# Peptides against a protein of PDB entry 3V4O: the designs that were tried, part 70

Target 1, 234 residues: chain A of PDB entry 3V4O
Amino acid sequence: DQPLAKDKVALLIGNMNYREHPKLKAPLVDVYELTNLLRQLDFKVVSLLDLTEYEMRNAVDEFLLLLDKGVYGLLYYAGHGYENFGNSFMVPVDAPNPYRSENCLCVQNILKLMQEKETGLNVFLLDMCRKRNDYDDTIPILDALKVTANIVFGYATCQGAEAFEIQHSGLANGIFMKFLKDRLLEDKKITVLLDEVAEDMGKCHLTKGKQALEIRSSLSEKRALTDPIQGTEY

## One batch from the design tools (peptide; made by RFdiffusion4, then SolubleMPNN)

Design b2_p15_2_s4 (from b2_p15_2, 9 letters changed)
Fold by OpenDDE base, seed 2:
Parts: C-alpha cells; sequence; structure tokens
Structure b2_p15_2_s4 (fold): chain B 234 residues (1-234), chain A 15 residues (1-15)
C-alpha cells in the first residue's frame, strides 16, 4: 500500500554571489549536501548556483515541465528573499538594490503552477529571509492551493538569519540544512519528517526563539521522499 | 529516459 512515484526530480538553487546585495556562503554547502541526499533517494537532481533573474525563471520553467502526474518534485531555494503580505519572493543574484517583486520570483505563483501538474508529491523548501521589503508595495492576489495538489511547503526563516549567513567564515551548512540533513533519508511521511526537523530546530539553543520552520501542506496521503519509483524494485 | 534527457539538457544549459 506504499505510494509510488512515477519519477523523482529535484531542482536546487543556491544564490550566493549577489551583485548588489551581501554575499552568502551557506547555499553552496547546503545545495551540495542536499544534492547528495536526494540522489540517495533516487531523485534526479539539477543543482544550480548564482542564477540571474532570467536564469532562475528559465530553470523554474524547465523544472515545471518535468513535473507530471504522479511525479515527485522537490524545489529548494537558498538565498536572499523577502515576504510581503503573505507573498514570498526569491531574489536573483542580479537583482537591483533595492529589489522589487518584478525583479524576483514569487513563490506562491510557482506553487500555483505546481498544483496544476497533478504530481504525486511536490515539496518546496525555502531557506531565505521572511523580512518585509519596504521598497515593494505590491499586493498580489493569491488563490488558495488545491486540496488535491499534494504540495508540501517548508519555509525556514530566522530572525537575523541573513546576518548569520553573511557572517559565515567558511563553508558550513545553514541552520535549516543542519537539521534537515539528519532526517531527510528517514522513511516517514514528509510532513512528519519536516515537523520533526522543526522540533529539532526548536530544541537547539542556537535557534530557540530565532529560527522556525513553517510547514504548509495539502498532502492528505502518506507520501515520503523514500517512496519507490514505479517500475523499480526496492 | 526522456526525463533524464531533459534534466541533462537543463544541467548543460546552466552549469
Amino acid sequence: as target 1 above (234 residues)
Amino acid sequence: MELEKRLEELKKKYE
């Protein structure tokens, strides 16, 4: 009775070398670690670093084309970002200062497109700031995700996380990836897995009261990243 | 196979 994935595909984006914004370091290591883990889970992984707006949009579009009925998709982003009125935005490396919504990729719009693919499971993980952008006053109207979308959205944020990541002296995992990597290979429902990650973050003195993982899900089935691919034996 | 091909194309395009 274990659910089966038609296939597994992941797009990982790590933006570090911003032109007009502080440079980051953690995304490099985090993308690398996540790539290795997802490959162990039989995901076909595309990892991209330092994408311009044009490149990011194209990458996401191409990723969406890979999604289909029954496919397991995972989209991960690490970099600068912001949130205004419930809308989250990923910031490309060539974004101006200050950046606005037209310079960035709206997460909720991507989620909307994902739900149309009738995937077996879609996981969207964000490791970016949730701070308000005072220079962006746009209020997009967002539709609710379909109940049958099987989308799990994880948003890892930390008060002062941007500063923390900027201050990294060397190649080390971000806080979110530090906890995620310990559990990602577990054969558990993805929402349970992420909830445990959230609990781990809450217990850590480094993240207590500072960093949290918000989980939103329309998943009503017991689906895990460890679910086998259809036609294969495990 | 088709998916793999498309992924490889994506990789080559941006990596």
Scores: peptide ipSAE 0.033, ipTM 0.705, DockQ to the pose 0.049
Fold by OpenDDE base, seed 1:
Structure b2_p15_2_s4 (fold): chain B 234 residues (1-234), chain A 15 residues (1-15)
Amino acid sequence: as target 1 above (234 residues)
Amino acid sequence: MELEKRLEELKKKYE
């Protein structure tokens, strides 16, 4: 049986122009390219750049409201981030220096909220650093993802929290997007697709030992981004 | 549909 999506919605966030932190370049192009690809997959895409804490929280809240039973959701973030004690945080452009958890959005908290939506598929992709933030000693107590959550979490990062960009076809992409865009349109289970992306990253001399893609999944069904929307003809 | 309306509103707010 062919899996069907009730609808497809994506929120893409790219933070570059930080007020108190180094500016980034890759998120602009990466968000743009991902937007175009997801639209080809019939996603309704909202792409936002340079969000403040307030704006990010609102955007994520609005996105969560769009998630419903059978809906395919995709949340993508590119920007600064950090990870402390297994908790990942997305950094808004107006975050202070140093930033703390109260200034940032907790990824695991968002994932927890996503699992309650009974989505057909929910993909959360992070392209950010996983460096330790020594100025934040907060240890959130968060539960593991439910087995039936149908959530796929992809975390692209590097050990040194270094920003790598690769120019491909005249475009300067982040490393993750460089490999993701080559496979995103493939009709494969999303976890398989991402695993292949991870393998590609591992084989590339530019990324070998530099960046990796970590995949965490509670997806128990064969779901693909290419799955058709219910009620539509393809 | 409601979803599209919400998306449009979100776009208007931040784009």
Scores: peptide ipSAE 0.034, ipTM 0.710, DockQ to the pose 0.047
Fold by OpenDDE base, seed 3:
Structure b2_p15_2_s4 (fold): chain B 234 residues (1-234), chain A 15 residues (1-15)
Amino acid sequence: as target 1 above (234 residues)
Amino acid sequence: MELEKRLEELKKKYE
């Protein structure tokens, strides 16, 4: 009666110790907590911190190779980023100052590759700013995602490119992870789950009007992170 | 090296 995943794989990237840009703190704890949660959901998780451009590209490439028909994939990134003309870019720790598109990983290009994998579910979560990079004038050609790609894209953003962190249980979480962690284990359609996270963020006086979660999806099935893996007795 | 090792471990588990 419920959908089954052929397998579950996740790649989590947290960039903090930038060489030529301000250092961050939240990604460390956020990646750690998300790793633990996803393992409870039977995901095979690779969590990596402070990746160079070369390492990030390799990690993403390998992740894409793990995606296949019926597989549930989750890609999470926390770190610096920017958005120009509808294109979002993840910034490696060794990116120069200023950085350009050739120094960074284009989210839309990755999404384009994901849609060709016929995954059962593919979730891409970004926790980075969406500020304009005035030093990059690249105007990429964007292709729309396929309607049946089963991709869910979550973009946690902060207005004004300000990073807010909240202390929770002695640990400093990013705002997005603070709310995501409370709902991630719920047996709900992933888009519904993320929508509720967005609402929680909106209700909090600390984040109201400051941070938001943008959700884009091509998911037409009731897919949840809690869906069991095919062949597993439960 | 650590990256390669972890990715390889993931691949093995997936296979």
Scores: peptide ipSAE 0.030, ipTM 0.718, DockQ to the pose 0.038
Fold by OpenDDE base, seed 5:
Structure b2_p15_2_s4 (fold): chain B 234 residues (1-234), chain A 15 residues (1-15)
Amino acid sequence: as target 1 above (234 residues)
Amino acid sequence: MELEKRLEELKKKYE
């Protein structure tokens, strides 16, 4: 009756110290806080900061290798990004100015690979800009996500090149993390949880009309980040 | 567990 995860693994990437682009601050604190929260949810967490293109590609590849049947996976990225023609790209710290798709990691390509892993749940959370990159005209041909992929994609977008930060308890959090951290530990279906986060963001006068959380899901089962790992007692 | 081993290797490699 209770959904069970084969295991739980998370890769968190926070890029801040860009070489040719504005430096960010929020990813540092956000990755740290998310790491702590996910560990409370019994995720095995790998947190990486300021990754080059090579490092990012390798990290994602290694993460994908950790995904397997029944595994709960979570991939989080905070940093610069862009979106062209429905394709989102994560920008490594060593990306040139201007950057192109060849220098970046395509989110949809990663999602495509994730859907082949037969995961119990796969969550991909992006906290990055969604602006058009006029210097890149690449149009990747992407396959649609499988309905049975059990993938939840959350895209927290902000306007502007720099992360929108809110000072809370002496720490500067990104807007998304500010609201996510209040609900992440709740025993709710992940899509419901994220929807509530989106609502919280919408109700806040600081973020209303400025910040949004887009949620796309192929999750056809009741799955929560709080679901216990198979063989464990809680 | 294989997963734990791979995670540790990943941490060592990129952290």
Scores: peptide ipSAE 0.174, ipTM 0.844, DockQ to the pose 0.045

Design b2_p15_3_s1 (from b2_p15_3, 5 letters changed)
Fold by OpenDDE base, seed 4:
Structure b2_p15_3_s1 (fold): chain B 234 residues (1-234), chain A 15 residues (1-15)
Amino acid sequence: as target 1 above (234 residues)
Amino acid sequence: SMELQSFSPELPPLP
């Protein structure tokens, strides 16, 4: 019946103050708002801003140490990024201009490591661009993924497209987070929840034809972010 | 008014 999580752990990374790239604004607010929401969902949340490559890799390593069999793992990233050959790369604040894959963190590699922990659910919320980086001609050879049927990707934008933030009167939110935050607490299967967010975002006139949420999932169980933690009563 | 900013870095043109 009701799926249970052994535990729920989230790593949130927002990169804004890039050294060699344009600065962003939305990740600050987006990470803050998402942190608050996930804590209401009883996630153990680690939120970090403006990480160098070294710091990002360390953060991911520490995040992985918190994962175990049946644990729900959620990775959120807001910042610069790119996608080459279906692989998503998160760009650290100290990345050179132009950056290459060796300067960045590959999300699919993180997923592989999460699978090794036999997690109950792996959720990636990637608020970054997915344009091809023509300055990086490397074709990464990644380890094969296991068939775990517990994976959900929420891409803020579609393949080859850009993600945007909205600035209004000094405030900034990513388009993705603007709509995600309104539904995140709903007790629904995570893919259903994201589908509703996609519909809401699709009504935004500012990004119509520019940005659309993409959901990529292999989720065989009705798992939700609201699922209770094993051994707890609410 | 609202302004959109891309999460893409500004890269130099390809040679």
Scores: peptide ipSAE 0.245, ipTM 0.767, DockQ to the pose 0.791
Fold by OpenDDE base, seed 1:
Structure b2_p15_3_s1 (fold): chain B 234 residues (1-234), chain A 15 residues (1-15)
Amino acid sequence: as target 1 above (234 residues)
Amino acid sequence: SMELQSFSPELPPLP
């Protein structure tokens, strides 16, 4: 019995042109490539670049409005970020230097809100650094997450480590996206798919010892990005 | 040639 999605919705955010921080290059191409792939998988994709804090919060709010019971939700982020106490923070382009949690969007807070929508699958693909931000001394007290068993985190790097983009011949891609794009269309359980991506990434000589994919999941069903949408035939 | 760039911003020294 193949799982079905009521709908499939993705929000892709790529932040590059930071005002008070080094500019990035990869998010542009990464968002573009992922957009095309997810659309082939019949996702409704909203792709946004260079969002301020206000715009990011609005984008997330709008994304949440599209979620409902049984809907597959996917959030992709490429940009600056940090992780404090297991919480991932996405950094808007207008974030101050240094930034703190109040300037950023907490991914776990978004997850909480997604759980309230009773989604069928929650996928987070975070192409950001996971180093601790020593300038943020706030210990976030988050509401307890529900046990939904439908959560998948794909971290581009390990806890406390950095994520990298690779520039070759004037083009730049995140290391994570470089390998993810080759497997994203495969009809496999999402955690299995990411495991294979992790293995592929592990073969990259440039990032050996520097960056490794981390998968964190509680997924009790064989959910795949290729799962058909209920009531539709393709 | 290939170049790696970190997604980590440069932060000022801690006070």
Scores: peptide ipSAE 0.234, ipTM 0.767, DockQ to the pose 0.776; fails the geometry check
Fold by OpenDDE base, seed 5:
Structure b2_p15_3_s1 (fold): chain B 234 residues (1-234), chain A 15 residues (1-15)
Amino acid sequence: as target 1 above (234 residues)
Amino acid sequence: SMELQSFSPELPPLP
C-alpha cells in the first residue's frame, strides 16, 4: 500500500545575474541547499544557475527526457517571474526589459508536457513574484490539462504578490527556502508538508502581510518526497 | 539586521 516512485528526478534553476533586471542573491544558496536535501531523498538532481532562454528551454527538454510513467518530477525555480491569467512565467537572465511571454518559460506548458510522460507526481516549487505583467497583453491559449490528480504547486507567495529574499551579513536566502528546508525531509504527504511550511512562514513577522505561501494541488494519493524508489530496499 | 529585497524587477513606466 506504500506509494512507490519508478524514479525521482528534479530540475533546479536559480537565476540571479540578470542582464537587464536587478540582480538577486538568494538563488545561489537556495539551489545549493535544496540540491543537498533532494539528494538525501534519492532524487536525481540537476542544478543550474543563470540560464538564458535557450539554456532554460534545453534544460527543461533534458529534464522531460528523464521522466516516464510513475516517475516523480520536481521543478524548482528561483528568480524573477510574473503571473498572467493564472499562468506562471519564469524569466531567463537574458530577458529584455520589459519582458513578455515569448521571452519566458510558461510553467503550465511544462506541466502539460510532464502529464504526457504519465509521471507519478508533478511538484512545482516556484520562488518568484506573481505580479501581473502589464507589458504582456497576450492571453495564453493552453492545451487542456489531463485529470491526473498528481499535481502540487508550492508558490512562494500568493497571487498578485511579491516574493522576497532575506539579506544578512552573509549570503542571502529566499524566505520560502528558509522555511521549506526545515521540513523537506519529513515523511509526510507533500501537501501536508507544504501546509506546515505555510504556517511556519505565517509566523514570521518580517513577511506578515507581504508574502504568504500558496498551495495549489490536485493530489488524490498520499505521495511524499520520501517515497521509496521501486526496486530499492531501505 | 535582516533586510528584505523583492524579486520584482524594476520595469519602465507604462506609456
Scores: peptide ipSAE 0.249, ipTM 0.772, DockQ to the pose 0.787; fails the geometry check
Fold by OpenDDE base, seed 2:
Formats: sequence, structure tokens, C-alpha cells
Structure b2_p15_3_s1 (fold): chain B 234 residues (1-234), chain A 15 residues (1-15)
Amino acid sequence: as target 1 above (234 residues)
Amino acid sequence: SMELQSFSPELPPLP
């Protein structure tokens, strides 16, 4: 009765050292911690830091090549970002100031490409701000998505809101990762897991009224990150 | 003591 993954592949991107924007600190530690956890879950993990636009596009292309029918695909991003018209844009470190959609990577476009691979599960964990970019008036024309009930978005913050990192004693973590890491190894449906993370994060006094996890999902099966890989003993 | 930093870049004022 337990779903199986043909394989499990994750791409983790942490952008910190922006050329034309404020530098961040948390993505380094967040990517590291998530990498270790996902490897414990038998994910093939590619972790990259401080990617230019060209490098990010190449990384996504290579990631897509690893996806196939029944494969679990997980994309994690920590860095600057924005959201226009429901589309999430990841900002490369070499993005200009101000940046536009053509300088960034659209997550929904990546989702479309992942759907074409007939993946078993598509998980997006986006630790970025979701504020409107007023400097970008482009309305993206996206290809129609297929109806695949295998999509999970974990947004570190609500639509139109900001995501934050916490710095304490020289160490910095994203608020999202701070709570996600405590539950990521639990054998639960991914949406249930994220819901618990949302509740934990909601207890954080520092971000009350400022940041809240949003879960957007179309997942008709009880799929978990702990699901075993087909043909292997777990 | 803890400090918060936004993942939002500072953009110039709109013209």
C-alpha cells in the first residue's frame, strides 16, 4: 500500500553573494542541513551555491535530465525572489538591479518541464520572498499544466510577503529551514509534514504577523519523502 | 539576541 519512487533526485540552490543586491547568510547553512537530511532519505542530491543565471539554468537542465517516470523530484531554493501573477521567480546572484523576469528563473516553467517527465512527485521548497516586483510588468505566458495530482509547494512565506533569516551568535538560518529540519525525516505524507512545520513555525515569536508557511498542493496519493526506491531495500 | 534579515532585495524607488 506504500507508494514507491523509481528514484529520488533533489536540486538545492542557495544564493547568498549577490552582486547587485544585499547579501544573505542563511542559504549556506540551510542548503547544507537539507542536503544531509535528504541524503539520509536516499535522495540523490545536487547542492549548489551562488549561481549565476547561466549556471542556474544549466543546473535546472541537468536536474531535469535525471527525472523520469515515477521519479521523485525536489527543488529547493533559498535566496532572493519575487512573485508576479502567481509565478515565482528565483533570482540569480548576477541579476541586475532592478531585475526582471528575463533575468530570473520561473518556477512554474520548471514545473511544466517536470510534468513532461511523468514524475511520481514534484516538490518545491521555496525559501524566498514573494513580494511583487513592480519593476517587472511582464505578464508571463505559461504553457498549460497537465493535471497531475503529484505537486507540492512549500512556500516559506505567504503570497506578497517576505521570508526571513535569523541570526544568532554569528549563525544564521532561514526560519523555514529552522523548523523544516526537525520534521523532514518523519514518515508522513509530505503535505502533512509541511502542515506540522507550519504550526511549529507559527509559534516563532520573531515572525508572528510577518512570515507564515503556505502549502499549495495537488497530491492525491500518500507520498512521503521517506518512500522507498523501487527495486531497493529500505 | 536574535536578528531578522529579509530575503528581499532593496530596489531603487520607482520612477
Scores: peptide ipSAE 0.247, ipTM 0.773, DockQ to the pose 0.785; fails the geometry check

Design b2_p15_3_s2 (from b2_p15_3, 5 letters changed)
Fold by OpenDDE base, seed 5:
Structure b2_p15_3_s2 (fold): chain B 234 residues (1-234), chain A 15 residues (1-15)
Amino acid sequence: as target 1 above (234 residues)
Amino acid sequence: STGLQSFSPELPPLP
């Protein structure tokens, strides 16, 4: 039987114009293209660029208000980031140099809050570096996650590695989005879809040995981004 | 060069 979503909601954040860190270019076009694709999949999409810490926290709060039982929630982030002790941190544009966890948003905390909403699916697409931040020595104590078996992480790169964008005269995607956008509309289980994206990335000569997609999931049902929304309107 | 730019910020040297 075809799985159904109560609703489908996505928050897309692209940070590129950092105050105290190198500026990026890819998040602009990546957010734009992903917005168009997710809207074709009937997602309600909120797309935001260059958010301060305050604005990012507010955006996440508003995103969470749109989630409820059975809702598909998707969070996409493109920008600077790091990973300490298995926790992913998104860096706001006004983060200091160096930044610490108190300046950033922890993805796993967002996941915990999404679980409290009893979402049908939680997808995180993180186009950021996963190197350890040596300036952050805090060990976060996170509340234990529930066993919901509806979690999918698509990391643009593997643990401890960097994510990259391609520098061209015109608009260009990050490496992750370059391959993701070609398959995102496919009617496949989300983990299967991401596996195919991983294989496509693996064939790229530019990033061999430098960047590889990592899929981390606990998904016990065949959930796809193409799953129809409950109701007569969809 | 490959024209790649890392998403990793440049941080000051550790003390």
Scores: peptide ipSAE 0.255, ipTM 0.770, DockQ to the pose 0.780
Fold by OpenDDE base, seed 2:
Structure b2_p15_3_s2 (fold): chain B 234 residues (1-234), chain A 15 residues (1-15)
Amino acid sequence: as target 1 above (234 residues)
Amino acid sequence: STGLQSFSPELPPLP
């Protein structure tokens, strides 16, 4: 039988105009295009650009309030970021240079909070770099995650690697979104969908050897972004 | 130019 979502909610954050770091361009287009696609999939989408630390934390809090048992939650982030000890940190536009964990939002902490909501699916699409931040010597003490078997991470790049945007075409997508947008509407298990995106990205000569999609998942059910909403979409 | 821009900020070198 077709899996059902109680509801589908997405928070999209694109940070571009950093105060103390190089500005980006792709997040603008990426958030816009992803918004349109997710709305076609009947997601309730909140799209925000250029968030300060305070605003990002508030946005995440509000996003969490929309989650409940069986709800599909999707968090997309495009911007500066880093990864220390397997923990991903999203960098707000007002982060200092250098930034530390206290200035950033930890994705794994958000995941923990999402699990507490008993969501039906947790999807993270992280279009950020995953290089270590040597200026952050903090070792996060995270609570053990629950075994919910409903988690999917789509990392735009590999561990310790960088994610890129294309600069030669004006309003161009990031590399990840460039390929994701072509398949996002397909009725496939989300991990299968992302695997196909990974193959498409692998054919990109621009980022060969520099950027590759990494999929990390614990998903025991055939959940898709196209899954209908319970009581309304079937 | 390669036409690529990294999403990684340029941080000062470590001492």
Scores: peptide ipSAE 0.263, ipTM 0.773, DockQ to the pose 0.775
Fold by OpenDDE base, seed 1:
Structure b2_p15_3_s2 (fold): chain B 234 residues (1-234), chain A 15 residues (1-15)
Amino acid sequence: as target 1 above (234 residues)
Amino acid sequence: STGLQSFSPELPPLP
């Protein structure tokens, strides 16, 4: 009855020190805190900061190699990004100004590759803006996704909107991580967990009318990040 | 200032 994971693997990417774009601060803290939390959940976590395009592509490739049938895969990204025609693009630190799709990594392409691995769960937590990049007129032709009913997207913000970090004297989280970290360890279906995070974030006066969590999922099973790994004594 | 920093980079104006 309790869903089991063959394994649990997470890739966390935080890009903040951009060469040709404004620098960010939150990704450092967000990746660190999320790493700690996911490790408590028995995830194998690879956490990387300030990746070039080449390094990001390599990291994703290595991440995919760790995925297999029944494995829970989680990709977290914090940094600059954009969304064109429903496709999310993560911006490497060495991306030009302006950047285009060929300079970036498409999340939906990664999802396609994860589906090919027959993963048990695919979770994407994207702490990036989702505004249209007017400098990229490319209409992506992506392969049709399989109907796996195991996909969860947690977008830090709404389509066409921006994600924010809090600017304080010290290190601070992005708005999304600020609330996610309080609930991440809860033994709840991941979509339920994210829904609660969305409600918590909605109470933040700083981002009222500016940022709201969007959950997009086709998860048909009660799968949680707390699900035990097969063969373990839980 | 609201104390918020957007994760959106400033891009040059469209031609």
Scores: peptide ipSAE 0.252, ipTM 0.769, DockQ to the pose 0.756
Fold by OpenDDE base, seed 4:
Structure b2_p15_3_s2 (fold): chain B 234 residues (1-234), chain A 15 residues (1-15)
Amino acid sequence: as target 1 above (234 residues)
Amino acid sequence: STGLQSFSPELPPLP
């Protein structure tokens, strides 16, 4: 009854040293800690920081090459971002000010490409803002998604809202990762795990009324990040 | 102040 992964691959991107936008701090620590946790879960993890548009697109392409039938794919992003018409856009460090969708990477496009790989699970953890970018009135034309019932989105904040990091002299986790890291190793269905993270995050007085975790999923199987890899000993 | 920094960039005023 235990679901199996053919393999488990994760791409983690943390953008913080923006050229034309305010610099962030949390992505550095968040990517680092998440990397270590996912490796404990036997994920093959590629972690990258401060990617230009060109580098981000290349990283995604390379990530997709590692995906295949039954593989668990996880994409984590921490940095500036926005959401227009239900599409999430990750902002590269060299994006202009203001930026448009043509300068950014659309998460839903990546999902479409992941589906073509017939992955066993597609997880997106997006630690970015979801406010509309009023400087971009372009309506993206996206390819239709397949019905794979293996998709999980963990948004650090709700639609139309912002994600935050704590301003410290030193480095600290963003709000989302602060709570995610405490539960990530639990052997639970990924949506259940994220639901518990949402409850924990909801108790944070710093972001009360400002930031709330949103889970959007189409997951018909009890898939967990702890699921064993086929042909391996656990 | 809550001491929080948004993951949204500071954009110029809308025209």
Scores: peptide ipSAE 0.266, ipTM 0.771, DockQ to the pose 0.750; fails the geometry check

